# Peptides against a protein of PDB entry 5VZU: the designs that were tried, part 181

Target 1, 271 residues: chain A of PDB entry 5VZU
Amino acid sequence: GRTLEDIFHEHMQELILMKFIYTSQYDNCLTYRRIYLPPSRPDDLIKPGLFKGTYGSHGLEIVMLSFHGRRARGTKITGDPNIPAGQQTVEIDLRHRIQLPDLENQRNFNELSRIVLEVRERVRQEQQEGGHEAGEGRGRQGPRESQPSPAQPRAEAPSKGPDGTPGEDGGEPGDAVAAAEQPAQCGQGQPFVLPVGVSSRNEDYPRTCRMCFYGTGLIAGHGFTSPERTPGVFILFDEDRFGFVWLELKSFSLYSRVQATFRNADAPSPQ

## One batch from the design tools (peptide; made by RFdiffusion4, then SolubleMPNN)

Design b2_p25_5_s4 (from b2_p25_5, 12 letters changed)
Fold by OpenDDE base, seed 3:
Structure b2_p25_5_s4 (fold): chain B 271 residues (1-271), chain A 25 residues (1-25)
Amino acid sequence: as target 1 above (271 residues)
Amino acid sequence: SLSEKLADEFVEWLQENDFLVPDFP
């Protein structure tokens, strides 16, 4: 159980974070930008919008979830002492679905780590292969020096290649029925539990998930020092809730949709 | 929780400030 000291420390961190947000970002910032809600598309995994994130050590954050083809992004609307507002806290690769094991094996952090690191390696290989194709295409525009080399005449002969009639063998091409990968039944939620040793602020997280994807999370020191991307798992629970497992940090963040009517937050129609 | 109140206050602040947020470089 959390100690009274843990609860007090958590509340003090939340107060410090809010004081940091107000005093460092709003009161002293000379340059403001307007945020707009991303336009919803039919192919979006869920409706884009604002989500309230609970980060285990730092408290509350507001994140904008947006979709960009086969990628999703969580952009910080609130900053913290480590990562300022406007940074992409999570980047999700919707091409790389993660299949969670059964509940017994989901408790094993090493099993989740194995699955995520295997997907990370595939993503790196795909990035390397795509980088090579872009490099080879530019090199071959060597100047066509039109050297007019001369008309040498040689006439030589029409050798008649022979008539060989090889036979009929009518081997029926066995229809390799490409096993249509049954579209993974998107409808039935899988039982979900955090691995042992993954920290969550609260045990009050959804115990059923719809889909999981590979992603990366941004980490940094205080004052945005040495920012880097760490591997993780995006977990879609429902239309209004998602999670992120920070693999290297052994932490879980739960994000819940902000239920507000944003009358003036619609993106201006692209003129 | 305190975090919930602070989130609600921040959402209210965003609405009052017409979704103007600091542009950090």
Scores: peptide ipSAE 0.042, ipTM 0.611, DockQ to the pose 0.518
Fold by OpenDDE base, seed 4:
Structure b2_p25_5_s4 (fold): chain B 271 residues (1-271), chain A 25 residues (1-25)
Amino acid sequence: as target 1 above (271 residues)
Amino acid sequence: SLSEKLADEFVEWLQENDFLVPDFP
């Protein structure tokens, strides 16, 4: 059982870490860049911006959420001892929706694991196929030695005029079964619960989600050693909240929009 | 929470520093 001392030690480690991040990264850095908020696009799943996340043992993270066509990206604004600022902490594939089971089966970690790993395998196959198409396309630019093809003479092909009567084959227009537009499932949120054995720092996570997508999260050892991407689930709760389930870590991170007026964070209009 | 206070302090810091963040290599 977590002792009060363990909780205090975790909070002290978070405080020391955050102070260390602020003092070591911001006060000692001589080179600064401006952060601009990504411009909102009509096709963005939610408004892009800054989100505050509660992450596992690492405490608080500030992440910039941005949209890049059919991908979303969380970029670390705050570093930690494992992953420095500017790294892509999460990458979301908006092409690969995760369909959560019913609420009873959502409690089963092995069921969620199965669903995510099946999607991961599809993503790997698509990347291999797309890599092969890109590879085969480069191989065919062998230097076409432009051998001058000799001008063979225009043989006048003769004017054969046969009067073939058009048979009126009145082929009935086969009813194109209008592929039933799956009604855009207007935002009836699905009941949501974390699987048993997934740790959350905050028990007050939303119990209803709009959509889930396959994604990957970045993990590393201290000092950004052996960085790797692990499979997970991006969970959209609402316009201002999303989560990420780290499948291999059996952890959940909740991200909430930073409700600040960013007067100077608008990207300069592309001139 | 403590984490919330630290987030709010960081957001205030970003505002005060005109959204200039360290350019890490």
Scores: peptide ipSAE 0.043, ipTM 0.532, DockQ to the pose 0.542
Fold by OpenDDE base, seed 1:
Structure b2_p25_5_s4 (fold): chain B 271 residues (1-271), chain A 25 residues (1-25)
Amino acid sequence: as target 1 above (271 residues)
Amino acid sequence: SLSEKLADEFVEWLQENDFLVPDFP
């Protein structure tokens, strides 16, 4: 069977040509929809908006980055031969931070793979546990025929008197050692390098990152055949740049904010 | 690269077309 790598790499020339044709077909499209920028929220990791990506065989990608509580999403604005416009190319779980190792160990793809797969397994377990609680709650709504329990007269239980003998039991205050939450070293940029064997179109990627998160990327064959989610790493570099490491594809996509002043891309204020 | 050119051209196109993108069916 074609590997995922084969889907992205075997027909690279065809994919580039097809994507060029698809992007050139925009000139022939008679039906246009206005893209609105998502409203910014105070808790958003960075300002939402349009990002220009460079992806290996795919060439140009424009992605809308948006925030949805503890999830971020990259939605394709440009289609390609594999994934049409409007699809979520990346889904980021902001609950699951990836801790990159030191710069020497970041060169090791197997170490990154281990870290990502461990997080993937945690995400899977959390989904299973949450599914079990939701499943048990639905089963017990058998129609309890509310037999009218006869109103047994509440016998007035006599007021037992207040004999408050103060038992002096001097329970030693157990020193709740407040586990000092190690201040999440969230803010210091760490050195960043791609693992050996991860392909980048451009070696000009940021060599420092702020933070990383577990995410999944959408992959598909030509014509959106057999779409699936693959594990990856969202890498926040700065306010205007992020990356995605496609773990199974051993590829890196760099996304840079489209800095265009969009006069008419603000969502109309909900009247 | 060709992709960077296409990216710049499409960003320019988006700007020129006031963020009206083709509604893919």
Scores: peptide ipSAE 0.039, ipTM 0.524, DockQ to the pose 0.528
Fold by OpenDDE base, seed 2:
Structure b2_p25_5_s4 (fold): chain B 271 residues (1-271), chain A 25 residues (1-25)
Amino acid sequence: as target 1 above (271 residues)
Amino acid sequence: SLSEKLADEFVEWLQENDFLVPDFP
């Protein structure tokens, strides 16, 4: 069995490796760019800015959260061995809100998986439908001088007779109990718990969330090999905290706002 | 946590370097 000392040494080695990778990325870069905080907009879900989080085995992650209409984006400010700085670690679809079940059902990973995969399928269908509308509009400008091919006479299929006895089956209109969309009370947080088998590096995650959205996260092998997008859940806890559940990885990343006052991080006013 | 310390060190580094980060292609 791994000793507490083995776990501590492994964790220290990972952190030294991370610090080394971050430092080595900075030292090997000949070109630097200034990070500007995105300007806040009234329609932003929360104030955009820098968030610190825990990412998988790689411990520390700094991300810039920004809003782009109906999408939110987490951009890596820190690179890790898998995903370099500047990559989009998470993409959130603010059109696809996820409602979490009660606490008992939130413990069921299969229930969360079902909900997320149903939303993923809807997003895929919407993308296919929107792609067809964009494709059909360009194709029709060919001048088809279709010569009138002569109308061959379609044979009269025989009129089968009328004996529709009206069966009176008075099917009672089943009251479609309109599932009362409980108005998303913007102010009352829902009790929150991670599903069983979802790993968190910190058990001190918020036990109440405001809302959840469908999203995708970027995953890759070491050296940014085979980058893929995996489905997940963006969880807004409050103005300063959000999480991401990596569904396929069965992991949770918690992000907290960097509260530092940055005098020089304001974007230059557009002249 | 040690991850929080590294975050704080990185935030300090960002402040010291006036938010200049590597521009990776």
Scores: peptide ipSAE 0.046, ipTM 0.462, DockQ to the pose 0.545

Design b2_p25_6_s1 (from b2_p25_6, 12 letters changed)
Fold by OpenDDE base, seed 3:
Structure b2_p25_6_s1 (fold): chain B 271 residues (1-271), chain A 25 residues (1-25)
Amino acid sequence: as target 1 above (271 residues)
Amino acid sequence: AGDFLSRPPKEEVEKAREIFKKLLE
């Protein structure tokens, strides 16, 4: 049977080969595309922009973080042998917060898996319900043929009005004090630790996080073969750092803001 | 993670996770 070492050697050989193929494309034709920074909005969770991350064994990757209403998107600026540049590496649903348990229960991968899979099922249900409402609205413009059918008059009769009494029972309207969901004070970071068995390249990840959201990450084989979305957790650490837990892969990616200022990188104003 | 070469069968993903665990220890 293939040993763990044989699988590792096969993996490293194919990765080296794919890196060689990818780098050899530079000798033929380089297409340069100008990238603009997304405009910042006041309601953006953090300032949009370029982030550097570690994604598996590929090394340093650059992603653009942008906000699209209740969704955030990480777009690859650097391609790799699996996923080309311009693909959406992560999609975050800002409607679906993930509450992390206490620090002890955060070490349990099965607990995190339960929480994420429950949110995934809610997202799936909402997509099914929203698909039905869009379908029913178009069908009813059947042509109203205006057939003028006639006026017949029939008059019939009178029947009785029994008198039932006005019982006053003044049941006090119980003020259903809508428990104003106190806006969870976004300011207090909670203790954060990776679950046991989640791989990280660096143990120097932030040990506190502000908030977490449900999201999906893009995975593919070499040459962008069989691309799919896998469930995960977006973790906001601070204004300049976020993480993504790839649930099915049991891996963590840390992303840090690129602090470089770019001249003329702002998107042209929509004319 | 782009670390998965070919989409290995689900069993090969588990084996690869065990390899990566041992390499990170």
Scores: peptide ipSAE 0.017, ipTM 0.511, DockQ to the pose 0.160
Fold by OpenDDE base, seed 5:
Structure b2_p25_6_s1 (fold): chain B 271 residues (1-271), chain A 25 residues (1-25)
Amino acid sequence: as target 1 above (271 residues)
Amino acid sequence: AGDFLSRPPKEEVEKAREIFKKLLE
């Protein structure tokens, strides 16, 4: 029977082979795509840009973090054997903040799992409700068979309706209490620790986080087979660091800003 | 990490996690 060691060796051999194939392709044919840094917006949670990720056996990855209204996106700049460049490695829902428990309860993976799965279920419900409203509106345009009913001449009945004084019903414009979007309080930094059984490549991660959000990570087999979005936690540590907890993988990825100035990397001004 | 797991059976996923844990230690 395959031992765990045999499975490990086979998987590692396949990863090495795939990595070798991808790297060897660069020697024969380079296709260059210009990458622009996303424009910074005042409402961006942090400055968008390039981040260096380190996770799993793939080692070093470069991800572009960008903001899209109430969503953040990590886009792979580097491909790997499983997920090609240009894929969205993480998608963050900035509407769904995750509150981490106290530091003691943060060690409990099952507690984090519960919190994340409850948020996942809310996101799923919101998507279903928004789908129903869009569906019901289209159904009622049954084809009105325009039977050309003959234009019977409606007689000009002249009736002088009397001068009904328009009552100035000054309907007070109901103050639509614009639910003041509570400014994303950059809350006081919370103590942070990985749950027991969550694997990190190193223990050199920030022990304080600003805020966490629900997100999904992209998982695939070798050659981008059976791609799936799995639940996770985006952890904002600071302006230059974020993490992602892959819940189902029980793994953590740390991303650190690439401290490089690129000339002419800004997006073209919208003309 | 998100890249590793082809959908092996749930049991192979756990085995892979244990292997990866040992690789990350």
Scores: peptide ipSAE 0.017, ipTM 0.526, DockQ to the pose 0.130; fails the geometry check
Fold by OpenDDE base, seed 2:
Structure b2_p25_6_s1 (fold): chain B 271 residues (1-271), chain A 25 residues (1-25)
Amino acid sequence: as target 1 above (271 residues)
Amino acid sequence: AGDFLSRPPKEEVEKAREIFKKLLE
């Protein structure tokens, strides 16, 4: 029978072969597409732009980070054997902040998994509710031809009496304990550690994080087979670094800003 | 990590991570 080692050697051979096929296609037809940096907006969580990551055996990956209101998007600039260039590798929901526990509980993968899956369920519920409102609004424009339904007679059912006892039920105002929104300490980074069993290529990830958000990552087989969205955590470390925890993959990807100043890389102003 | 974006069964993913970790050491 194939050993697991055989399967992995075959998978690595296939991956190398796929990389070779993709790179050899460049020798025959190089299509150059100009990449423009997204315009920066005041409300952007950080400056949008190019970020570089090291991702598994794929080597150097370049993604474009952009902001779209309450969503952030990582778009692949570099393709790989699984996911072609131009695909959205990560989608971040900036409405769903994740609060990390203390460092001791951050080491527990099951705790992070619980937190992420609870947020995933809320996002699904919100999508279902919003889908129902959009569905019901279209159904009512059927032209009700007002056929005059005939006047069925008013049966005079009788006048039972007025008994007026005012029960003074003094319902104590339940103190709605305003869940004290712990002031998002916008300035002090929270201590950060990866859960046990989450693989990082480098242990040199930032040990403090600014903010975390729910997100989904794109995963696919070789040749972009069976593409799906998997839940994860976007971790903002600073203005120039973010991470993504792939929950189901128990993996971490670190992305760092490409510091190269590109002359004339700004998007043309919308005329 | 990206290599495992093909859904091998969860158990294959875990063993793959261990092998991949050893190949990166």
Scores: peptide ipSAE 0.017, ipTM 0.530, DockQ to the pose 0.175
Fold by OpenDDE base, seed 4:
Structure b2_p25_6_s1 (fold): chain B 271 residues (1-271), chain A 25 residues (1-25)
Amino acid sequence: as target 1 above (271 residues)
Amino acid sequence: AGDFLSRPPKEEVEKAREIFKKLLE
């Protein structure tokens, strides 16, 4: 019978062969697209840029992390046999922070699954409500029937209405204690561990994280067949490292900043 | 692990999960 090693080796050979076929098909017609680094903004969670993922048989993946208001996006710079370059491998909702439990409960995959699925349902509800508000706002532009110009009624005279007395009602200023929104303290790093049964390519991942957010990851078949978004957790470790937990896949991907300086990689200033 | 992210529909994802689980046991 085939060993698990034989099956893994055969699958690795298929992926290498597919990668070779794709690269060889493009050998006759290489279209080069200039990639610009996103400009850094003060409100960016971390500096945007290129990150290296070292997960899977695909080996090296390069992803560009960019910030778009309350969303972050990972865009594939390197394609693979399943997801071509330029696709959004991860989409992060910075509105939906995930609070990880204590370190003991973080080992429970079912607890993480519960937390993520509850956030997914909230995101779905917000999208439905926002879709209804946008839908109702468009429906009321019925054709303005050209109501005929009503006749100019005459300017009748300003009757002097009388001397109403100044009531002194000294309404005490209710001290609305504005609950000071505690500035989003760059939260003290919390202990981090992968849940039992979540596979990492290596055990060398950061054991402390700054914050986590709800996100979705793109998965597809070979040749980008049946692409779908799966729920996951974006984990910010530090300025140069983030992870993504693929919930349905029970997998973890670690991304590390590419420290290379790129000359002339800045987007041209919008003239 | 990461080979999953790019793999085919949920059924093949599950098959590959079982393969990886057995490779990590």
Scores: peptide ipSAE 0.019, ipTM 0.551, DockQ to the pose 0.182; fails the geometry check

Design b2_p25_6_s2 (from b2_p25_6, 11 letters changed)
Fold by OpenDDE base, seed 5:
Structure b2_p25_6_s2 (fold): chain B 271 residues (1-271), chain A 25 residues (1-25)
Amino acid sequence: as target 1 above (271 residues)
Amino acid sequence: IGDFLSKPPKEEVEKARKKFLELLK
């Protein structure tokens, strides 16, 4: 039978082959698509932009990090044999913080797995509850057979007079103190280490993180077969670095900001 | 990332993942 080693060797050969095919296609014909940098917003967790990441077996990639309210998105700028360009490699739920344990317990993969899966279950429940409220509002509009009821002339009911006693009911405007969601205090950086058995291509990752969030990563077979979202942890290290722990894959991807300045890369102002 | 690493038994995946990473270094 195929050993797991044989399967990995075959998979590596296939990845190399696919990379070779993709790179060789560029030698003959390049299709260019203009990419605009996402606009920066004051409420963005960090400045949006291009980040260089490492996908273990897939090697180097470029992703665009963008913010969409309480969600962050990593969009692939470079495709790979599994995930084409333009796909959302990571989707981060900025509502669901991951509280990392102490540094000793961070080495325990099962502890991280427990924490992430508990948050995953909460996210799933919230999605189910929000789906039910939207469903019940489609009241059975039974087919109102619009029988054209003949326009009986509604008699002009007489104009009762204007006795406009202004009841001064000074309903105090209840100060709905919109609890200003305190801007997510950039927590004091905590010591960070990858769990034992989580694979990093580079061991040179930041050993302190600012905050972590629940997220999902996109995984697929070669040629984008059976694409699915796998749970993970988005780790914000600093303004220029973030990571993603692929929980099920036990892999870590580090992303570093592309420091290159691009002229005319800003999105056209919405006119 | 490929889904390949999710399919085999966990223990085998760990062993092979380790070897795979050693091959990527």
Scores: peptide ipSAE 0.012, ipTM 0.337, DockQ to the pose 0.072
Fold by OpenDDE base, seed 3:
Structure b2_p25_6_s2 (fold): chain B 271 residues (1-271), chain A 25 residues (1-25)
Amino acid sequence: as target 1 above (271 residues)
Amino acid sequence: IGDFLSKPPKEEVEKARKKFLELLK
């Protein structure tokens, strides 16, 4: 059987080969693009910016986290052999929170899978319903031909009648106390553990999380072949750390804020 | 611009997924 060492060696050779192929494409021309940090908004879940991640054996990944209303995006600043720079590695739906179960049930991968797939189905339904409303609005501008249809007068008629009685019954309006959804106390971190069988590069991940959201991650073969979006869980640990559980891959990626200060990294004000 | 990637054949997706899973190990 292939040893873990043989698998690792074959994988490292493929990564080196792909890195060589990509670097050799640049022998003639390197294009540099300036990257600006996204502007921070008061309603942003955390401060946007650069995060360093570990994506399996690919080494150091740099991702830009940005907020776009009810969506967050992780954009690759560093490319890898699978996904080039500038691609959205993760898309997070901030409308769809994931409630993690208790710590015992968090060890069950099938329970997490159930929760995520139920949210994915709701997201798919909402996208189908929103597509129908946009279609119906355009059809009704048929030309109002102004046909002057004529004046006819007709007169009739009178009829009846009756009476019935005044019954008073003063049914008290039951105050439907709208159970004010107690603002989920954003302050207390929930105990967090990875499900059994989810691979982490390091067991040194935060053991408490603030909140989780549904998201999708981009996966591809080498050379960006057959790119697809897979379901996952965005896990906010703190202001400087988040994770992503790749559900279908049974893997976890940890991202930590880059603490470096960049001069002149702010986006120019839209003139 | 996401819609133009013709969904690769299910088999190619499974092959890419398998290869990607092998790359994460």
Scores: peptide ipSAE 0.012, ipTM 0.357, DockQ to the pose 0.047
Fold by OpenDDE base, seed 1:
Structure b2_p25_6_s2 (fold): chain B 271 residues (1-271), chain A 25 residues (1-25)
Amino acid sequence: as target 1 above (271 residues)
Amino acid sequence: IGDFLSKPPKEEVEKARKKFLELLK
């Protein structure tokens, strides 16, 4: 039987071979596509741009982070054997903040899994409810019966409307207790640690995070076979660093801003 | 628009595999 070590070696050899194929393709034919940096908005969680990450066994990748209202997206700039360039490697729901437990309970993978799956279920419910409202709105295109020709306006006389006295029924205003919006504590960063059993290729990750959000990551087999979205956690560390916890894969990817200044990388102003 | 890195033709994969295995020897 194949040992786990044999399977690992074969998989690593295949990944190295795929990287070798990609690098060897540069010798034959290069298609160049210009990439523009997304414009920054004042409401963006951090400055959008290029981030260098480590994607599990695939090694180094480049991702473009961009903001789209209440969603953020990580788009692959570098492809890999599983997921080609231009795919959305991560989608972040900025409506669904993940509250991490205390540092002791952050070591428990099952606690993180519980929190993420509860948020996943809320997202699923909201999608079902919003799908019903969109479905009912389309049903009321009843057939516009062809209204027949406008018969002439006969000018019948103004009958005197009766003087209906306004009854002063003084209904007491029920005190709607405004649920106090807990002020977003723009507070000190929370201590951060990966759960036990979550693999990281880089053990030198930030030990403090600003905030976390629910997200989904794209996974696929070699050659983009059976692509699916898996639940995860987007971890914002600072202006230049974020992470993604792949819950089902029990892996962590760290992304750091590419500090290189690109001249003329801004999108042309819409004419 | 994802640049589908077109899977190299099966023949190019096998040629690259052969060259790779020759470099590992």
Scores: peptide ipSAE 0.019, ipTM 0.430, DockQ to the pose 0.145
Fold by OpenDDE base, seed 2:
Structure b2_p25_6_s2 (fold): chain B 271 residues (1-271), chain A 25 residues (1-25)
Amino acid sequence: as target 1 above (271 residues)
Amino acid sequence: IGDFLSKPPKEEVEKARKKFLELLK
């Protein structure tokens, strides 16, 4: 019978061959594109820049993290057999914070799944509502030809009476205890653990996170077949580290800032 | 990321394997 080791070796060989297929497509035409670092803004969640991921058999992946108002974007700098370079690997909605439960409940994948899917549904509703407002605004510019509609007569409907009883019902103001949004203690990270059954290549992920956000990740088959967006969680650990939980894949990707200083890597000033 | 969705077609794997072995000669 095939051993687990034989299956892993066969899978690794298959992935090496896929990487070879993918790279061999460029044997006759290597194009080089200069990469510029995105400009930093004061409102950026962390400094934008290059991050390295080490997940799966793909090896070293480089992603550019950039901020676009209330959205963040991870763009692949390195391609892989599934997703080519220049594709947006993750999109993060900075409007939709994910509140992680306590450390015990963080081990429950179903709890994380519930939280993420509830946020996904809210995001879909907001997109549908915003789409309807944009659709209705264009329809009303039909030229109102002012055809003079004729004067139909005033029917005199009658005058019925006055009865004024002032029912005093003193409904007590129910104290809506505004659940004081505990000020997100910007300083103390929350204890963090991956849910049971989420695959991490390295157990050496940070055990404390600053904040989490809803996001979507790009997945595709080999050769960029059937590309789709899957729900996930962006996890900010610190200024130099973030993760992404791929909910449907039950996998975790850790990204660390590339600490290399690049001379002249800044985007040209907009002239 | 996509290793979970599809495996390479067997024909492409064999073609790549052949090309790879030709480059090792």
Scores: peptide ipSAE 0.017, ipTM 0.452, DockQ to the pose 0.477

